# Designs tried in a protein design run: peptides against a protein of PDB entry 6GMG. Part 25

Target 1, 331 residues: chain A of PDB entry 6GMG
Amino acid sequence: DSDDRVTPPAEPLDRMPDPYRPSYGRAETVVNNYIRKWQQVYSHRDGRKQQMTEEQREWLSYGCVGVTWVNSGQYPTNRLAFASFDEDRFKNELKNGRPRSGETRAEFEGRVAKESFDEEKGFQRAREVASVMNRALENAHDESAYLDNLKKELANGNDALRNEDARSPFYSALRNTPSFKERNGGNHDPSRMKAVIYSKHFWSGQDRSSSADKRKYGDPDAFRPAPGTGLVDMSRDRNIPRSPTSPGEGFVNFDYGWFGAQTEADADKTVWTHGNHYHAPNGSLGAMHVYESKFRNWSEGYSDFDRGAYVITFIPKSWNTAPDKVKQGWP

## One batch from the design tools (peptide; aimed at target 1 G63)

Design b1_p28_2_s2 (made by RFdiffusion4, then SolubleMPNN; from b1_p28_2, 16 letters changed)
Fold by OpenDDE base, seed 1:
Structure b1_p28_2_s2 (fold): chain B 331 residues (1-331), chain A 28 residues (1-28)
Amino acid sequence: as target 1 above (331 residues)
Amino acid sequence: DAAAANAARAALINKANQEAKELAEKKK
């Protein structure tokens, strides 16, 4: 019952955060303290600090998705998602590999599929595409100019995305971003926007019409990226968790991690911000905690998930929710 | 149930941290 969710109280604009707690390569803090950090570091609009609004605090209170929500300015739609899958590795391992002791065939196939995804290459692809988009946004003062620039950039790079349909989420993503249309946001000017990245972890075996084995151990064929483009069809992601394999076992429906627009070239040094669960200080779950993790810690994920996608969206350049550099923890 | 899913997540994080702590203490 989501009935125990509470919106965190407002924090004074000038209140400094308490120190974060280091936890196995991550920096951790309670949600109220993250709000303090957010106001000091990420809240800036046109260079001016802002107090996190009640609406933003409510968004944040939803947990892992809340972190991405408050920083992107919209609930994640996950339409423009990228991943990397090694098909040759998958085929070779299925052919030449063997189930582990006690591992079922379905479990083996699900595991091999999971291991055939490369999180780092998926992230790199998203960054590459975001860079192309940012170049196309530069000096484009209307959507038509942006789209023309984008097509030219893709053609010059011989990128398979150039062959996507005009109705593809790839080309429609900007126009479908609320902050692009806002007067204090993009104001319909692409040059005022920038591409940003977040990641979603989820379960592949979500098809209710499929076998129980696929729901328990994964669907090896589900949510694979298209060859050449790296695009993942997310239309079948309904936030359905993994089915239990034993009595009493339960899995989480998804995880979200916010990257933004960091310029650090070394993926291992990038910082990912995420939450554990919705804020329930008076409930059994307790207060929401926010984590700042290095890429290795983020990309490792949990057994709850066998897919990772890297999603591109847009925010106004005037927002500081996606700075070039992110410092882990506090101070 | 979203609440149950979130509870499971919290449990996993706590377990992972505890296991990592125990492993770190054994190496000392």
Scores: peptide ipSAE 0.024, ipTM 0.592, DockQ to the pose 0.028
OpenDDE base, seeds 2, 3, 4, 5: peptide ipSAE 0.026, 0.028, 0.025, 0.028; ipTM 0.644, 0.685, 0.618, 0.663; seeds 2, 3, 4, 5 fail the geometry check

Design b1_p28_2_s3 (made by RFdiffusion4, then SolubleMPNN; from b1_p28_2, 11 letters changed)
Fold by OpenDDE base, seed 2:
Structure b1_p28_2_s3 (fold): chain B 331 residues (1-331), chain A 28 residues (1-28)
Amino acid sequence: as target 1 above (331 residues)
Amino acid sequence: DAAAANAARAALINAANAEAKAKAEAKK
């Protein structure tokens, strides 16, 4: 029962964080200490530090999704998602490869599909698109100007996204962002907004009408990016976890990692912030922990998931939740 | 056993995440 979830208490605005601890190549801390870091580093509105509000602390308390939620300002909708899939590799491995000893055909196909995704190329695609969007935003003072700029940028780059429908999540993402419409946010001015990135790990075999094997071992055809654009149709993602393959086995429904708008060109040096579970200091799960992982540690994922998507959303430029540089851990 | 503990943990996490989504959707 979610009854043991607790909202972390307020931290004094000027309280400095305790040192993070290393954990499998990641920097780790308890959620209360992350709040302290957040207030010192990420809380700024118009250059002024802010105490994390009760609402923000409540959002954060929900675990991995809470980190993305508090930093993006909204619950993840995942509508504008990108990935990279090597179709030729997939076909070749299915044709010429063989199941491992004890591996079923369905398990083999699911594994081959998972291995055919390239997390680095998916991330690179999202960064490329975010850069295009940021250029389109820079001098646009209304949505029409933004859309015109975006189309021009895409045409100049011969990007397949230029052919997307006007109702596509790609073109509608800005206008559907609550902070864009807020008076203290974008105030309907695109030039006050910037594109940011987060990642979601999830299970492909979510279709309850499909075979049990797909639910256990993955659906090789699900959540593939569209050729040319890299867009992933996330409409079938219902936060359904992987089905158990053995008695007593259980999987979690998703993981979220916050990247924001880091300018580090080397993907391996980028920092991803995520949480382990909801905050239950008096429950069986214990206190929530926050991790700051390098891209390699983040992109490895868990056996719970066989898909990774890189999602673009928007935040006001006045927010400091997505700085150009992110330092791993504390100090 | 470890498997049962993992299953219980996963179930609790899933329930909490579902609640978060429902609350966020209700605020729209």
Scores: peptide ipSAE 0.024, ipTM 0.606, DockQ to the pose 0.856
OpenDDE base, seeds 1, 3, 4, 5: peptide ipSAE 0.019, 0.022, 0.024, 0.019; ipTM 0.567, 0.616, 0.602, 0.566; seeds 1, 5 fail the geometry check

Design b1_p28_2_s4 (made by RFdiffusion4, then SolubleMPNN; from b1_p28_2, 18 letters changed)
Fold by OpenDDE base, seed 3:
Structure b1_p28_2_s4 (fold): chain B 331 residues (1-331), chain A 28 residues (1-28)
Amino acid sequence: as target 1 above (331 residues)
Amino acid sequence: DEAEKNAANAELINNYNKKAEEEAKAKK
């Protein structure tokens, strides 16, 4: 029950974390221990270690989204999302493939659609775009300069994003970032900001006006990236979970994984930080746990979800929530 | 309003831990 959510207590600034536990190829710890790690590694503002504030601890307490929330400084809006979808694979499998034994047509189509997404290419696209944005930010001291730089970079690369409307999430993302406008953040100076990445897993079959089969087995046509840009229209994502296929079955609404701004070129070596559920130490769910997973473990997702998106947002360069290198676990 | 919506959405993360553990075990 949501009423069981508790804000984790403050941890002393100098308290070192306990060792993380290995869990199926990922590192795992309880939320309080993650706060300790966060204070030692990620808390720095202008090079100074900070105690996680009550507000930040409250954000963190919301689970997987809380990890992204505390590190990005805002609740995820998911407006600038990227994915990769193999349309040819999808069409070929639908045409030449057949349902498995006991699989309905709707299940087959939903599965084929899910399998036609390439998580690695989606992540690569987001990283490419984030890199372009970071170059555009580097010497831009106002938004106009940033946008001009961005357009030039895109034109030089012949990137389809150059054709996006000025009001698109792509061009409006920086101005819509609260920390960009904050005096202690970007202070309206793009050169003080950097692009960061997180990922969201969610269900495609969220349209309540669609068939029950789409809600149960996925909507093959929903949340596909636009050709050329890789942009996913997330406006229809309302955090609606997959519909049960059997009595007593239930699915969760989403998962969030924090990547930040790691420079590791090998996708398989990148670390994704995520939580299991909201913090309910006295409730049925128990204490929140935080996981640091490799890309393979993150990108595989769960049966609850048939879509993954890689989202770009911005944080001040003075924050250390998105370092170039992330070490999995502790020590 | 936006904060309330965000909070409501965030709190719907139920039973995820059990599923994650079960699926992680199944993948081994």
Scores: peptide ipSAE 0.029, ipTM 0.712, DockQ to the pose 0.061
OpenDDE base, seeds 1, 2, 4, 5: peptide ipSAE 0.027, 0.027, 0.027, 0.027; ipTM 0.700, 0.694, 0.695, 0.700; seed 4 fails the geometry check

## One batch from the design tools (peptide; aimed at target 1 C64)

Design b1_p29_1 (made by RFdiffusion4)
Pose (drawn by RFdiffusion4):
Structure b1_p29_1 (pose): chain A 331 residues (1-331), chain P 29 residues (1-29)
Amino acid sequence: as target 1 above (331 residues)
Amino acid sequence: AYAFQNVTPASLARREAVDAARTARARAA
């Protein structure tokens, strides 16, 4: 009867996954089966396949956060985040639009702010920034050389990110990555690391001391990207879900999607990996399923979330959790 | 500190309904 979280059992390294295919842009499989796929195509350490460890299987079993947790080796901090927001569209649709049939002004403002975000440009911005970071760390063998290389390209590219504080989440992103300092990971050598991207969907109205309207319909001024840099201050994100509008209405507080470092130029052809909920086959929600969605399927989101952030972190190059290509389903 | 999804049967059912509606539209197209 217990809807307790259970850890999926160990899968032998030779066990192949059951086949599955995408339907209308999304593919899903039970977590036990995804572990088999992950061990075949994502588990490589210096080209050697590995069994998903007990610890990794435990992390994965927590739901959508599990895929990102496993692939990055760290519970997601969301410290370095980017998004795109059309300020002109937002200001114009507020002073020119009107609430629809059955909206409070607070609901109208909350929706307009939501629709003013552009998740394609937001992902595109994180893409170009991560590329700059990877070029900066290519031949840099200490952090100082990495930061010099990073600032040099940003200044020459006239990127407002050059003026970020030395201790900002942007410039400190590499040094604050645990695997960067680990001897078996980056060993304080930026050339052994790689920038990767994952996404977080979340709710904007997370201030418990704010009006109920913002908790139910969103805070338009919350989690907007800074101009020029596109950085999103994620420090006030506390994993607080959208408040219900009627009794019995439940919302999920956040969703994580793993992109990695795919080389596909078509943002619509990129695949994003995420789970539906924690693993509980003997309980109410059932077994965890891992979803592999095209970008548009992922960025479609749900009413639970009115905000999207595209986050950059680092993993060692010796890993294979962010390959150049990601294939939906199996084979 | 770690925080996790608060998925309940109600929230899951609501999402499944949204996904079914999206699939129906995709099939009709």
Fold by OpenDDE base, seed 2:
Structure b1_p29_1 (fold): chain B 331 residues (1-331), chain A 29 residues (1-29)
Amino acid sequence: as target 1 above (331 residues)
Amino acid sequence: AYAFQNVTPASLARREAVDAARTARARAA
């Protein structure tokens, strides 16, 4: 329940941010100061700074998901998600490995499954696909042209995504993006849009009809990427947290990290922006804080999660929420 | 209603402890 959630107040457009502080290898600041940075760096529409609107501040107040929400312009739908899973490693470890002392079989299988995911390869796949999509967008002035370009690009690269159904989230993602249809956004012109990436951490054991063990220790078979494409079916993700393994234990249901469209080739040098919790300055959680983390810190996640997906969506090129280069912290 | 991040003071404290431990290990390496 987020009854104590509060919308952060407006910040003057010309107010400069205070310095960020180091926090366990990341840059950290309070949400109001992030709004100041956002207005100075990311708020630009057609090259003009904008004050963060009340609506955008309301979105941001949701915490981790709020950072992705305000920068992407929509609540995450997670339809176009990618991951990398080493099936051979998984099978081999299950066959030849043994549970640790005190580890149940279910716990062992869940752990092995989690360890069989490669976050870096998943991220790389998403970046690869986003690059293909951006090439397809570049000279396309209608959706038909975009789709034709996309198919050609995929064929040239011998990418398995070329075999996806026309109704697949892969092909329908652009048309389902609100900002694509907006007059001040894409205005139905694909060449005005660009692909961007965010990440979601979540729990695999979300099936309420499954065993308690899967809910506690993970479902080894859930949310695996399809071979060849890397696509993850996210339809069963209902934001259900991991079940407690001991009395009083509570897990967080998800984390979101915003990457955007950084061009840094070294994954380890990319910056991920995320929040710690919803904004509750008068509540037990306190004020929301925003973190800027390097990929390693982001991708490590927490025991709350055993899945990481990298999701592609679209924003207008006129927005500056996804610049080529992101600087960690302030100044 | 949009889904919100389900964080509690207890879970927040736990996560912060994990962050601290991770950072300590990285410095010791």
Scores: peptide ipSAE 0.643, ipTM 0.950, DockQ to the pose 0.749
OpenDDE base, seeds 1, 3, 4, 5: peptide ipSAE 0.623, 0.624, 0.635, 0.640; ipTM 0.947, 0.947, 0.948, 0.956

Design b1_p29_1_s1 (made by RFdiffusion4, then SolubleMPNN; from b1_p29_1, 13 letters changed)
Fold by OpenDDE base, seed 4:
Structure b1_p29_1_s1 (fold): chain B 331 residues (1-331), chain A 29 residues (1-29)
Amino acid sequence: as target 1 above (331 residues)
Amino acid sequence: SLSFQNVTPESLARREERERERLARLEAE
């Protein structure tokens, strides 16, 4: 229920942020202070610092998805998602492993499936693909040139993505990006765009026609990446949360983390920006907080979720919402 | 389509607790 959601007020353009609250692997601040940091660091269009607009502040107010929304320029569609799943590990653990004391078979299978996903490899796959896309975007001044470059790059790398249908989200992602078509964005020029990454955590057991056990403990077969490509079919993700296992228990339906286009080669040193909830300063949830977490903190997620996907989208190169280097916290 | 994150005070409290535990674990490594 978002009835008490409030749009954060405008912050003066030149107002410097207060120090973040640091903790191991994470820095935290209230949303208003994040806006201040955002204006100083990420707001730049064509090298000029900008005040966060009312529309952007409204997007941000939606919480974790709002952070990704304001930085990507669009509400996440999650169409181009990647993950890594170790099928051999999964099969071996199912065969040779045993449920823990008090663990049901369904709970065991769900846990084993969750543990068979490799977040680091999934992230690496997304980064690899984003890199290929970025190379294809370079010097491509129309979509046709971009697609030709992309196919060539994939062929050179013998990447299974080369076999995707032309209508696949993989090939259609750029043309379906609003900022690509905007005059002040890409202006239909691929070379003005760059690939960026965000992550979504969600629950696998979303099929209402499935067993109650799958809804409570996960569906081991759901949202697995396709072999070779690493693509995850996200069409069945309807933001349905995990079903309660006990009376009064409730789970969150999703979490989003923004990575952008950091060039840090060590995954563990990458910074992920995310929010705790929608902004409700006068409500029970209180003010929204924004976190800048290291990968280890982000990738571990919560018990609310048993799937993680790394999603590619595009933003104009003129935006500074996805810089090569992200500094955690303030100063 | 737009979707809202269904965070409640109770779920938030649980997440905060889990996060504290996680951070403590990471610091101990």
Scores: peptide ipSAE 0.429, ipTM 0.887, DockQ to the pose 0.804
OpenDDE base, seeds 1, 2, 3, 5: peptide ipSAE 0.425, 0.442, 0.430, 0.418; ipTM 0.880, 0.891, 0.888, 0.880; seeds 2, 3 fail the geometry check

Design b1_p29_1_s2 (made by RFdiffusion4, then SolubleMPNN; from b1_p29_1, 17 letters changed)
Fold by OpenDDE base, seed 3:
Structure b1_p29_1_s2 (fold): chain B 331 residues (1-331), chain A 29 residues (1-29)
Amino acid sequence: as target 1 above (331 residues)
Amino acid sequence: PLTFQNVTPESLARRKKREEERLEKLKEE
């Protein structure tokens, strides 16, 4: 019950954060301290440091999604999502592999499907597409110019995305971004926007009409990327968690990680920012903690999830929520 | 519609355990 969620208090603009707690590739801190860091590092609008607003603090208080929300400026819609699936690996493992001792056929198939997704390649695909989009944005002063540039870039790269419908989330993503239309944001000028990336972990077996086995162990055929494009149809993601396999077992419905627009070429060195749960300092969950994790730590995910998608959205270039370099922890 | 992450104390405990296990593996490496 989200009723015990509390909005973190305001932090003074000039208050420096306390040191983060390092933990083998992660840096952890309480949400209030993250707000302090955020104000020092990420809050800048048009080069001016800003105090995190009450609205932003409220967004942040929602946990993992809150981190992505406050940094992207909107609640995640997840429409432009990418993944990578190795179909040959999947087929080969199904054919030549064997269920583990005590593993059901459905459990085996679900596991093999999960393992056939390549998180790194999915992330790389999203970065590639984001780069193409950023090139298309750079000199475009209206949406038509952006779309023309985008099509040209895709044609030059012989990218299958060039064949997407004009109404596809791929082409409509910019115009559907609220900050693009805002006067203090993009002001309908694509050249004022940049592509950013976040990731969502979720469960494949969300179809209530499917077998109980698929709900428990995953749907091997669900949320696969389209060949060539890498696009994932996220329309069936309704934030339904994995079904319990044993009494008393409960699974989390999703996890979100914020990447932004880091330029680090080595995926393993990229930093992903995420929250553990909604802020409930007086509740059973306690205070929200924010993690800055390396890609390996983020992409590993949890058994709650068998899918990872890398989503592209847009923010104004005037925002500093997606800097080229993210420093893990503090200092 | 805004959806909440359905984290429970039980799920959080499981996550913590998994994280501890991960850390143990990393220490062995």
Scores: peptide ipSAE 0.376, ipTM 0.864, DockQ to the pose 0.887
OpenDDE base, seeds 1, 2, 4, 5: peptide ipSAE 0.364, 0.376, 0.370, 0.373; ipTM 0.866, 0.861, 0.863, 0.861; seeds 1, 4 fail the geometry check

Design b1_p29_1_s3 (made by RFdiffusion4, then SolubleMPNN; from b1_p29_1, 12 letters changed)
Fold by OpenDDE base, seed 1:
Structure b1_p29_1_s3 (fold): chain B 331 residues (1-331), chain A 29 residues (1-29)
Amino acid sequence: as target 1 above (331 residues)
Amino acid sequence: ELSFENVTPESLARRAAREAARRARLEAE
């Protein structure tokens, strides 16, 4: 089915998008129309509107990951990921809770683990860290200055991230960002970069050496955030979907949502941009659609996933793919 | 290695059904 993927055609630079369809806190449109919006709103480099390039359109065509890809400028690496997990709730529910009627023990444990994650707190943690990073970036003209600033900020806030190893994704994220090194990007100047956030939904039960039950119903111990820091080790995420529980059942391997750098303090009012599937206008899946969802609609996710992570990366400040305010839909 | 979402017609149909159910719940709130 991957062979059915098609790169959306170019849209004229000045073509205005058609109205999005509002539905239950989401705005929906076909990918071609999103390209039109993107060119009008998000395409600006150094204040100049740009036509989405063929390469960018190709990236976008990959679906949900494509939205994050085109806006972040790189394929998601998911190295610097945050979540929030209520360990006490988890333990208490396992001890005192009961499986639902017809629910197996494995199903119960998987569900309880899933429900012990707090998406809002995970998102807030990522935003907190992004803010710290942005303060560290603003006056730093080399990586050393950035790192020094970052450590100072963390110390001032008594943040556990101050204890992370220098080789951790937390400290290495900036230098490992391609756009940081690009001449027309950061040009190795941290002060030209800003932290941005996207989210990934995925399945916990990806270990093939684990029990079938974990693959079907989740691994309660997998992809938990480290206490204090909120960091999630994403190294074991190999984009393996949930295992089917019945013949013919299939699950999607991941979902990505783009937040960027919105300044809206109320999480519920933030807008998340994501796609449904790769663009296959001539295939069984059909054309790719793009959604702009409020946080509640994004964070709810699907039964395909039992984990959510909020990932920090960086883009040049000269890009407008992560504006302070995102308007849902069009107009 | 670049990966894309492993969407099948069956998974999409299930997702759509779940989404519809979720929307119904949200509407009821």
Scores: peptide ipSAE 0.040, ipTM 0.702, DockQ to the pose 0.832
OpenDDE base, seeds 2, 3, 4, 5: peptide ipSAE 0.033, 0.048, 0.032, 0.032; ipTM 0.684, 0.740, 0.690, 0.678; seeds 2, 3, 5 fail the geometry check

Design b1_p29_1_s4 (made by RFdiffusion4, then SolubleMPNN; from b1_p29_1, 15 letters changed)
Fold by OpenDDE base, seed 2:
Structure b1_p29_1_s4 (fold): chain B 331 residues (1-331), chain A 29 residues (1-29)
Amino acid sequence: as target 1 above (331 residues)
Amino acid sequence: ELSFQNVTPESLARRAKREAERLEKLEAE
């Protein structure tokens, strides 16, 4: 119940974080301590550290989405999403594979579809596109110049994204970013912006008009990336959770992980920041915890989800919420 | 549109269990 959500209190700007709890590729801390770290490491605007505002603390308090929200500066819209799906693997497994003992056909198909997504390739695609976008942004002082640069970059790489409609989320993402238009943000100057990445885990079987089996075990045909581009149509994602397979079972509707703009070439060494739940220190859920996980830990996800998308958005270069290097934990 | 994460004690317990299993596997390696 969201009614128990509490905004974490302000932390003094100079308060240093307590050590994180390390756990085999993950570092964990309570949200208040993350705020301390955030203020020391990620809060910088134009090189000056900032206290996390009440508004930002409120955003953060929403849990997993809150981490992405506070670092991206906006609630995730998820419009520019990428994934990788192995169609041949999917078809072959459906044809030649067999349901496990006790597994229904629908469960089998849902599982096979889930397993046909390649999280690493999906992430790599998003990084590739973000890199192209960043090159297009670098010397562009208006949106027209950015778009022209982007088209040129895509043409040089023979990228199928060059064929996207001008109104596509791919081309419209920058102009639709609030911080791009802000005076203290991009101020309508693309060269002041950079592409950043976050990930969303969600359930494929969200269509209420579909079979109960699809809602329980996944919709094998839902949220597949378009061939060539890797773009996922997220318009049907309504944050509907997986349907219970047994009485009393409940699933979480989504999870978000923040990557930003790390330059680490090895995907396995990248750090993903995410929260466990909304902050409810006096409620049944307890205080929010923030995790800094390696890619393997993040991409594994939970049984609540059968889709992972890697989403591109933009932040001002003056923000330090997406540094080139993210150090896991503290110190 | 703003959406809330619908985390429940049950879902947390499930996640905790999975994490424990993950840790057990890693410790065994």
Scores: peptide ipSAE 0.403, ipTM 0.864, DockQ to the pose 0.893
OpenDDE base, seeds 1, 3, 4, 5: peptide ipSAE 0.403, 0.398, 0.402, 0.406; ipTM 0.862, 0.864, 0.872, 0.864; seeds 1, 4, 5 fail the geometry check

